# Peptides against a protein of PDB entry 6CSU: the designs that were tried, part 91

Target 1, 51 residues: chain A of PDB entry 6CSU
Amino acid sequence: GALEELRGQYIKAVKKIKCDMLRYIQESKERAAEMVKAEVLRERQETARKM

## One batch from the design tools (peptide; made by RFdiffusion4, then SolubleMPNN)

Design b2_p27_2_s3 (from b2_p27_2, 12 letters changed)
Fold by OpenDDE base, seed 4:
Structure b2_p27_2_s3 (fold): chain B 51 residues (1-51), chain C 51 residues (1-51), chain A 27 residues (1-27)
Amino acid sequence: as target 1 above (51 residues)
Amino acid sequence: as target 1 above (51 residues)
Amino acid sequence: FLEEVERMNEEMEKKLQEILEELEKKL
């Protein structure tokens, strides 16, 4: 009935939120890796310019 | 009734997930900042040694 | 750092799964 449908909708919504948060963690890891790579590159360039 | 209980439980679960994620984000930002500082320092040292 | 992020990811996955399971039991 309507109550079971509502239960299903809430469970589905919570699962969706879980997936979104896990995706955010994955994307955060990727952004962190890219940030490190970019910072290392910039530092190399700055140091090279000072030589 | 059961409907209000279900809604309340959903909201409570979402709030808990949100709090955990906010803490994760904050801790990740702090570690990222420290890691970047360390990487920049190491890169400067490595570049200097190659000069 | 990336290893630490991966560790936290695993911990978060466990926490999220636990919250979901607890909610599902109550629904």
Scores: peptide ipSAE 0.103, ipTM 0.455, DockQ to the pose 0.637; fails the geometry check
Fold by OpenDDE base, seed 1:
Structure b2_p27_2_s3 (fold): chain B 51 residues (1-51), chain C 51 residues (1-51), chain A 27 residues (1-27)
Amino acid sequence: as target 1 above (51 residues)
Amino acid sequence: as target 1 above (51 residues)
Amino acid sequence: FLEEVERMNEEMEKKLQEILEELEKKL
């Protein structure tokens, strides 16, 4: 019936949102890691130049 | 330094995203509850009319 | 710093999963 169909559609939508959010978090973490690595490298290079 | 600033900015961003996601989930739950309630009411009314 | 980010993300993922499971039980 319509109620069961609505339930199914909502569960499907919520699961999709879950997947999208988790993917976003993972991608954000990867970008942050790259930014940190780049900054650490720049700081090391700056320190070396000031020696 | 730039590294500490980057760390602070990322932590702030992650906290904001967490709050936004949890709010979105809560609002989605509320909308779903209202949709289910409305559908149950319609089904009850339809059943009553067919009696 | 990265360990802290990982911890925060794991906590958020856990909370999200709990909310979804509770919702699925009610539907």
Scores: peptide ipSAE 0.100, ipTM 0.517, DockQ to the pose 0.151
Fold by OpenDDE base, seed 5:
Structure b2_p27_2_s3 (fold): chain B 51 residues (1-51), chain C 51 residues (1-51), chain A 27 residues (1-27)
Amino acid sequence: as target 1 above (51 residues)
Amino acid sequence: as target 1 above (51 residues)
Amino acid sequence: FLEEVERMNEEMEKKLQEILEELEKKL
């Protein structure tokens, strides 16, 4: 019936939000790792110039 | 010094990630609310057509 | 730094779970 269909749509929406957020968290972790690598590289380059 | 600068960059990066995630959570909640409203509207329109 | 990101991830996952559970109560 209509109520069950609506409930199904709500559940689907919630699941989509969950998936989107989990994906965002994963992507943000990857970006953070790249930021760390970039900072380390910059530091090493600076040190190399001072040598 | 270089190590203190790197530490500062790491702290800045972590704070940015935190803010991005909190913002994303807030935006996703708003999107979820809008999806629910849209579904309710569609249901009411369907019911109105059946009346 | 990565350990801090991991800890933040765990915290955000918990907050996400709470938000989703509250939303699911309306279903």
Scores: peptide ipSAE 0.104, ipTM 0.509, DockQ to the pose 0.134
Fold by OpenDDE base, seed 3:
Structure b2_p27_2_s3 (fold): chain B 51 residues (1-51), chain C 51 residues (1-51), chain A 27 residues (1-27)
Amino acid sequence: as target 1 above (51 residues)
Amino acid sequence: as target 1 above (51 residues)
Amino acid sequence: FLEEVERMNEEMEKKLQEILEELEKKL
């Protein structure tokens, strides 16, 4: 019935929010790692040019 | 009724997930900023020592 | 920092799972 369908929709929405959040965390970790690698490389070059 | 209670529970769950996510994002940004700042500083010193 | 992100991920997974289980129990 309508109530069961609504319950299903709410559960589905909450599960989607969970998945989106976990994906955000994973992508944030990946971006952070790449940003650190890139920044360290740039800083090595910059410091070398100043000396 | 049952429908209003179900809706209320859904809204409460979504709000909690949202708050936890926003807190995680904010704390992650702060830690990332400090990490980058510290790593850049260390890399400047390391490169300087190698030259 | 990456290890901290992994720790936070694990903690968040647990919290989200608890929220979902509580909601699913009531629905």
Scores: peptide ipSAE 0.098, ipTM 0.449, DockQ to the pose 0.657

Design b2_p27_2_s4 (from b2_p27_2, 12 letters changed)
Fold by OpenDDE base, seed 4:
Structure b2_p27_2_s4 (fold): chain B 51 residues (1-51), chain C 51 residues (1-51), chain A 27 residues (1-27)
Amino acid sequence: as target 1 above (51 residues)
Amino acid sequence: as target 1 above (51 residues)
Amino acid sequence: YLEEVEKMNEEMEKKLQEILEELEKEL
């Protein structure tokens, strides 16, 4: 009936949200890697300036 | 540093995801409850018409 | 640095999965 159909749609929506959040975390990992690279570069530049 | 910033961002993101999903589930349950109430009412009305 | 970030990301992914699985039990 209508209740079962709505429940099915809800479960489908939650599964989509789960997938979207996992993808967000993966993209966040990529951004984190770039941020770390930038920070390491800045630290190396600061070290070079102190020498 | 970058590592501490990332740690803070991840903790904040996970907490937000948890809260958003709990809210989504709660709102979905409320919608489902209203749909059930409406269906029960319709069934009672149909039963009354058959008598 | 990158290895530590990757380790932390993996831990966060595991925590996220645990949260989502617990939420799915309420469906």
Scores: peptide ipSAE 0.108, ipTM 0.506, DockQ to the pose 0.123
Fold by OpenDDE base, seed 3:
Structure b2_p27_2_s4 (fold): chain B 51 residues (1-51), chain C 51 residues (1-51), chain A 27 residues (1-27)
Amino acid sequence: as target 1 above (51 residues)
Amino acid sequence: as target 1 above (51 residues)
Amino acid sequence: YLEEVEKMNEEMEKKLQEILEELEKEL
């Protein structure tokens, strides 16, 4: 009936949102790793310039 | 720092998705209520036409 | 630093799953 169809539509939407959020978290983790790498390189360059 | 900014982004994203999902649920409930109302009206009309 | 980010991601994934399961009870 209409109630079962509505529940099905909701579950489908929730699953899509969950997938989108997990992808966002994964991408943010990758950006954080790149920021750490860039920061370490900058620290090494600053240390080298002070020698 | 970068870690605090990342934490802030996660919290903001989760809050936004929670709000979007609650809005979707509310709108779906309203649509379901309207469908039930229309169905009850149709049943009453059919009963009246049979008298 | 990266280890702390990974811990944060795991915690956020768990919290997200809990929120989704709670919202599924609304229907």
Scores: peptide ipSAE 0.099, ipTM 0.495, DockQ to the pose 0.136
Fold by OpenDDE base, seed 5:
Structure b2_p27_2_s4 (fold): chain B 51 residues (1-51), chain C 51 residues (1-51), chain A 27 residues (1-27)
Amino acid sequence: as target 1 above (51 residues)
Amino acid sequence: as target 1 above (51 residues)
Amino acid sequence: YLEEVEKMNEEMEKKLQEILEELEKEL
């Protein structure tokens, strides 16, 4: 009935939210990796300037 | 450091999603209850017409 | 440091899955 249809729509929406959040976490991880690489480069440059 | 900041952002995002989902569930239950009441009324009317 | 970020990401994915499963049980 209508109640089962509403439940089905809700479950579909929850699954979409789950996927969107997992994608956000993945993209955030990739941005963090790039930030770490940039920081390592800066640290190496600072060390080189002090030598 | 950057890792702790990222972790903090993840935790904040997950907490917000949890709250939004709980609110959505509550609102969905309220809408479902109203739909059930309307359906019961329609069924009673159909039964009455057949008597 | 990258390994720590990856570990944190995996832990957050597991926590998210647990929260969503708990919310689905409340339906």
Scores: peptide ipSAE 0.103, ipTM 0.497, DockQ to the pose 0.143
Fold by OpenDDE base, seed 2:
Structure b2_p27_2_s4 (fold): chain B 51 residues (1-51), chain C 51 residues (1-51), chain A 27 residues (1-27)
Amino acid sequence: as target 1 above (51 residues)
Amino acid sequence: as target 1 above (51 residues)
Amino acid sequence: YLEEVEKMNEEMEKKLQEILEELEKEL
């Protein structure tokens, strides 16, 4: 019936939201790692220029 | 620096994902409501045919 | 520096989890 169908839709929606958020967190971590690498590289270059 | 930039990116992304998820939930609820209405209508029609 | 980024990530994950829980309540 309609109630069972609605319940199924809500469960599906919650699962999708959870997956989207977890994926976002993972992608954010990857971006952060690359940002750190870039910053370290810039710092090394700046240090070299000051020598 | 990179850390401050990362924080800014997180804040922006969190706001975006929250809005997207809330919109998705709202749209899902609207679709569900329409499905319920359609189901009720079909049930009434079927009942009428059986009379 | 990396440690600070990791701490920030942990904090953001907690905030995102809170948002998720709130969104689930609205379903």
Scores: peptide ipSAE 0.102, ipTM 0.514, DockQ to the pose 0.070; fails the geometry check

Design b2_p27_3_s1 (from b2_p27_3, 15 letters changed)
Fold by OpenDDE base, seed 5:
Structure b2_p27_3_s1 (fold): chain B 51 residues (1-51), chain C 51 residues (1-51), chain A 27 residues (1-27)
Amino acid sequence: as target 1 above (51 residues)
Amino acid sequence: as target 1 above (51 residues)
Amino acid sequence: GAVIRGTEEELEKIVKEVEEELEKALA
């Protein structure tokens, strides 16, 4: 019935949101890793310049 | 140094995102509960009308 | 990192709890 259909639709939506959130976390982690890598490189270059 | 600060900023940002996601899920859960409650009421009224 | 893994695990738990709550409400 309509109630069971509503339940099914909600569960489906929640699962989609979960997947979207996990994807967002993964993408955020990747961006952070790239920023750290870039900063490490910058710091090493600056140290080398001062030697 | 700058690297430690960047790492700290990332961790802080991730924690904020986590909180935002949990809040969103909580709000979604509350909305779903209200929808289910409303649908149950509707179904009961319809059943009563057919008796 | 640990924060990300923890967030993923918490999301999974929340989804499961919501599904169980809906099942109880529909029964």
Scores: peptide ipSAE 0.087, ipTM 0.506, DockQ to the pose 0.050
Fold by OpenDDE base, seed 4:
Structure b2_p27_3_s1 (fold): chain B 51 residues (1-51), chain C 51 residues (1-51), chain A 27 residues (1-27)
Amino acid sequence: as target 1 above (51 residues)
Amino acid sequence: as target 1 above (51 residues)
Amino acid sequence: GAVIRGTEEELEKIVKEVEEELEKALA
């Protein structure tokens, strides 16, 4: 019925948001790891240069 | 009516979740930036120690 | 990292709470 359909639509929307967020988080983890590695490498070089 | 009110509540809840997720993303970016700054600082010290 | 894991856990909590509220309303 209409109530069940509405409930189903709500649950589907919530699950979609959750899935999108989890994907975003996973991709963000990967990007963050790469950025940190690059920044650490640059910082080592900069520190060495200043010493 | 009751069905319209329920629909309104579900839509409101979904929008609230979406807004909260966007806020958490923004706050996570800010915290991540601070973590990177801290990591860079630690790496400077570690590099200096090893030299 | 810890920041992203925290966000994931908070997201899961929010979704779960809303789903529970919905289930209570429909019971």
Scores: peptide ipSAE 0.093, ipTM 0.519, DockQ to the pose 0.041; fails the geometry check
Fold by OpenDDE base, seed 3:
Structure b2_p27_3_s1 (fold): chain B 51 residues (1-51), chain C 51 residues (1-51), chain A 27 residues (1-27)
Amino acid sequence: as target 1 above (51 residues)
Amino acid sequence: as target 1 above (51 residues)
Amino acid sequence: GAVIRGTEEELEKIVKEVEEELEKALA
């Protein structure tokens, strides 16, 4: 019936939101790792110029 | 620096996600309420026809 | 790092809040 269909739609929506958020977290972690690598490289280059 | 910028971006992203999800919940609740009203009305009409 | 862990924890809380609100709407 209509109530069972509505329940199914909500469950589907929650699962989609969870998947989207997990993907966002994964992509954010990857971007952060690349930013840290770039910053460490710049710091080492700056130190080398001052020595 | 890079870490402060990253922190700011994460805070902004989390706030946006929270707002979007709360809006989605509110809209979903409103749609569900209207569907329930319609279903109750149909059930009452069906009962009236059978009595 | 600490920033990444903090955002992951906050996102998990948001997901749980959404699940609870959906359950209330179905009750």
Scores: peptide ipSAE 0.087, ipTM 0.504, DockQ to the pose 0.078
Fold by OpenDDE base, seed 1:
Structure b2_p27_3_s1 (fold): chain B 51 residues (1-51), chain C 51 residues (1-51), chain A 27 residues (1-27)
Amino acid sequence: as target 1 above (51 residues)
Amino acid sequence: as target 1 above (51 residues)
Amino acid sequence: GAVIRGTEEELEKIVKEVEEELEKALA
């Protein structure tokens, strides 16, 4: 019936949102890793300049 | 430091995602209500034609 | 790290809330 069809569509939509969120998280992890890497490099350079 | 900045950015991003998802759900509920209304109308018309 | 894990946990909570709202709409 109509309700079963709607339920199926909602479940599909939720799964898509979940996948989009997981992709966002993964991309954010990658950006965070690059940010930390850059910060560590800057700190090392700053330490070296003080020596 | 870098970790505090990252935490702030993540919290802000999560809040935005939550708001977007809640809006999506609200819009989906409205569309679902309209679909159910249309289906009920069709069923009533079909019943009436069989009488 | 801890910040990323915390973010993932919060996102999982949001997904769960959305699923609950969908279930209510279909009940």
Scores: peptide ipSAE 0.089, ipTM 0.506, DockQ to the pose 0.082

Design b2_p27_3_s2 (from b2_p27_3, 13 letters changed)
Fold by OpenDDE base, seed 1:
Structure b2_p27_3_s2 (fold): chain B 51 residues (1-51), chain C 51 residues (1-51), chain A 27 residues (1-27)
Amino acid sequence: as target 1 above (51 residues)
Amino acid sequence: as target 1 above (51 residues)
Amino acid sequence: GAVIEGTKKELEKIVEEVRLELEEALK
């Protein structure tokens, strides 16, 4: 009935948000790691040029 | 009625999740920025010690 | 009915808003 349909809609919405958040967390971790690596490399190059 | 009340509760719950996610995103950005700054500082110190 | 469809659309709107915020937040 209508109550079950509403419940289904709610559960679906919550699950979608959860999935999107998990993907965001994973992608954010990957991008953060790459950003750190790039910054470290840039910093080493910059420092080396000043020697 | 029960249907309208339940609808309201579900919508409110999802909105709460949204708010929590927005806060998490903001805090994650701040932590990521601080992590990069810390790594850059550490790298500079490490490189300087090797000179 | 109208209530069910209206609820579906409103929930989907909130879900999409979250998705957009997450997309924008990715570095």
Scores: peptide ipSAE 0.537, ipTM 0.817, DockQ to the pose 0.779
Fold by OpenDDE base, seed 2:
Structure b2_p27_3_s2 (fold): chain B 51 residues (1-51), chain C 51 residues (1-51), chain A 27 residues (1-27)
Amino acid sequence: as target 1 above (51 residues)
Amino acid sequence: as target 1 above (51 residues)
Amino acid sequence: GAVIEGTKKELEKIVEEVRLELEEALK
């Protein structure tokens, strides 16, 4: 019935947000790690030039 | 009626999830930025010690 | 009915907004 359909819509929406959030978390962690690695490498070069 | 009341509750709940996710994103970005700054600072010191 | 379809569209809209904001937030 209508109430079951509404409930199904809500559950589907929440599950979709959850999935998107989990994907975001995984991708953001990977990008953050790569960004830190790149920044560290650049900083080593910059510090070496100034020394 | 019951249908309209549940509809309102479900929409409100999903909006709340959205707000929570936006807050999480903002806080995560701030933490990531601070992590990079801290890593850069540590790397400067490490490089300087090795030179 | 109209209420069910309207609710579906509203929820899907919010879900899509979250997806877009997550995409924009990625580094």
Scores: peptide ipSAE 0.537, ipTM 0.816, DockQ to the pose 0.761
Fold by OpenDDE base, seed 4:
Structure b2_p27_3_s2 (fold): chain B 51 residues (1-51), chain C 51 residues (1-51), chain A 27 residues (1-27)
Amino acid sequence: as target 1 above (51 residues)
Amino acid sequence: as target 1 above (51 residues)
Amino acid sequence: GAVIEGTKKELEKIVEEVRLELEEALK
């Protein structure tokens, strides 16, 4: 019935948001890791040059 | 009626999730920025000590 | 009915708004 359909719509919406968030978290972590690696490498080079 | 009330509750719940996700995104960005700053600082110190 | 369809559209709208915010956050 209508109540069950509304419930289904709610659950579907929440699940979609969950999936999108999980993907975001994974992609964000990957980008953050690459950013840190690149920044650390640049900083080593910069520090070494100034020594 | 019951249907409209339930509809309102579901929409409210999903809007709450949206707000929570927006806050999470903002906090995640702040944490990521702080992580990079801290890592760069540590790397400067480590590199300098090894020089 | 109108209520069911209206609710579906409203929920989908909110879901899409979240998706767009996430996409923007990754840029």
Scores: peptide ipSAE 0.535, ipTM 0.816, DockQ to the pose 0.807
Fold by OpenDDE base, seed 5:
Structure b2_p27_3_s2 (fold): chain B 51 residues (1-51), chain C 51 residues (1-51), chain A 27 residues (1-27)
Amino acid sequence: as target 1 above (51 residues)
Amino acid sequence: as target 1 above (51 residues)
Amino acid sequence: GAVIEGTKKELEKIVEEVRLELEEALK
């Protein structure tokens, strides 16, 4: 019935948000890891030049 | 009626999720910025010790 | 039918808003 249909709409919305959040978290972690790696490498070079 | 009441509850719940996600995003960005700063600082020290 | 259709559109709107915010937030 109508109540079950509304429930289905809600569940679908929540599941979509969950999926988007999980994707965001995964992509954010990957980008953060690469950023840290690049910053560490750059910092080694900069420090070495100043030593 | 019951249908309109349930609709209101579901929309309110999803809006709450949206607000929570926006807060999470903001906090995540702040943590990421601090992580990079801390890693750069540690790397300066580590590189200096090895020079 | 109007309540059901209206609810669907409103929920989809909120979901899309969240998706757009997440895309913008990615570094």
Scores: peptide ipSAE 0.537, ipTM 0.817, DockQ to the pose 0.784

Design b2_p27_3_s4 (from b2_p27_3, 14 letters changed)
Fold by OpenDDE base, seed 4:
Parts: structure tokens; sequence; C-alpha cells
Structure b2_p27_3_s4 (fold): chain B 51 residues (1-51), chain C 51 residues (1-51), chain A 27 residues (1-27)
């Protein structure tokens, strides 16, 4: 019935949001790590050129 | 009635999850920026010591 | 960035889909 359908839609939405959030967190961590690596490399090169 | 109340509660819950996720995204971006700044500073210091 | 913007849009669409489904169930 309508109640079961509403409940089903809520559960489905929450599960999807949860999965997307977890994926975002994982991808964000990976991107952050890559950004740090790139910045470290660039900074090392810049510092070496200045000294 | 009960059905309308549940509908309202489900919609409210989904919207809250959305808001919480958006806040997390914003905070995550800020933390990532700070981490990059810190790593750049540390790397600059380390490179300077090695050269 | 594009990934964050995409995530935001996906969340908006999820909320819209839930809203639509709830409205249809109550009609």
Amino acid sequence: as target 1 above (51 residues)
Amino acid sequence: as target 1 above (51 residues)
Amino acid sequence: GAVIEGTYKELEEIVKEVQKALEEALA
C-alpha cells in the first residue's frame, strides 16, 4: 500500500545517499592525497630553484 | 493523518541528510586546503634543510 | 570542482525523486 511504498522510497533514498556519501569520502581522500603529492613535488622544485 | 505525518517526516529526513552532506563537503574542502598548506610549508622546510 | 558539483546535483535529484514518489503515493 501507500505506506509501504513511502517507506520503501525513504529507505531507497537513504541507502543511495549513504552509498554516494561513502564514495565521495573515498574519492575525496584520494584526490586530497594526489593534490598533496603534486604540491609537495612542485614546492620541492621551487625551493630547489630558489636555493 | 498518520500517512501525511510520515510523508512529512521522510521528506524532512532526506532533506536533513542532504544538508548534512553539503556541510560535510564544505568542511572537507576547507580541511583539504589546510592540509595542502601545511604540507607545502613542511616540504619547503625539509627541502631547505637537505640543500 | 566538478566532482563536488556533480555530487550536489545528484543529491538534489534524489530529493526531487523522493518528493515526487511521496506525492504520487498520496494522490
Scores: peptide ipSAE 0.089, ipTM 0.498, DockQ to the pose 0.042
Fold by OpenDDE base, seed 2:
Structure b2_p27_3_s4 (fold): chain B 51 residues (1-51), chain C 51 residues (1-51), chain A 27 residues (1-27)
Amino acid sequence: as target 1 above (51 residues)
Amino acid sequence: as target 1 above (51 residues)
Amino acid sequence: GAVIEGTYKELEEIVKEVQKALEEALA
């Protein structure tokens, strides 16, 4: 019935949002790690030039 | 009626999840910026000690 | 950046689709 269908739609939507969020978190962690590594390398080079 | 109430609750819940996710993204960006800043400072100190 | 903006837009579309589906089910 209509109630069961609505419930199903809600559950499906929630699951999708959850999955998208988890994916974003994972990708964000990877990008953050790469950003830190790149920044550390650049900073070493810059510091070396100034000293 | 009960069906309309349930519909409203489901829509409200989905919107809340969206808001929570957006908040997480914003907070994550702020933490990432702070992490990079801190790492750059530490790296400058470490490089200075090694040179 | 662009990735975050894309995620935001996707979430908006999900909410819109859910609302539409619920309205259709109640019609």
Scores: peptide ipSAE 0.090, ipTM 0.502, DockQ to the pose 0.042
Fold by OpenDDE base, seed 1:
Structure b2_p27_3_s4 (fold): chain B 51 residues (1-51), chain C 51 residues (1-51), chain A 27 residues (1-27)
Amino acid sequence: as target 1 above (51 residues)
Amino acid sequence: as target 1 above (51 residues)
Amino acid sequence: GAVIEGTYKELEEIVKEVQKALEEALA
């Protein structure tokens, strides 16, 4: 019935949100890793300059 | 030292990801709720037309 | 790694709670 259809549509929407969230988390994780790598390189460069 | 600084930066990055996702979830929740409301209205309209 | 996974699990639980609340509101 209408209730079941509505529930199904909601579940579909929630699943989409979950997928989007997972993708965003993965991308954010990758960006964070790159930021850390960049910072390590900068710190190494700064250390080398001060030596 | 450098290790502590890197750890701090990592923690900061993770906190940012968490905040971004919490905001995304909140916004997505709101959008989902609006979609459900719109669907309920459409269904009620269709039901009324068929009566 | 583990911290990120923990964050994901926390967020997943929030989504589940939201789903439950909306389903209850529709009932």
Scores: peptide ipSAE 0.074, ipTM 0.500, DockQ to the pose 0.052
Fold by OpenDDE base, seed 3:
Structure b2_p27_3_s4 (fold): chain B 51 residues (1-51), chain C 51 residues (1-51), chain A 27 residues (1-27)
Amino acid sequence: as target 1 above (51 residues)
Amino acid sequence: as target 1 above (51 residues)
Amino acid sequence: GAVIEGTYKELEEIVKEVQKALEEALA
């Protein structure tokens, strides 16, 4: 009936939110990791120039 | 240094994302729950009319 | 920084998509 259908739609929407959130977090972590790698490289280069 | 500052910014950004997404999910769930409650009430009223 | 700016832009888009999906499902 209508109630069961609405419940199904709700569950589907919640699953969509969860999936999108997890993907967003993962992509954000990957971008941050790459920026950190770049910064570490720059610091090593600076150290090498001072030595 | 720059690396420590970047780390701090990353942590702060992740916390912000988590907070915002959790709030959004909670609000969405509350809205959905209220819609379900309304549907249940309508079904009960319909049942009462048929009895 | 660049991380923060990128995350905020991405978050806004994700929220819009989620909201649209929810509205369609619950309409």
Scores: peptide ipSAE 0.084, ipTM 0.513, DockQ to the pose 0.025

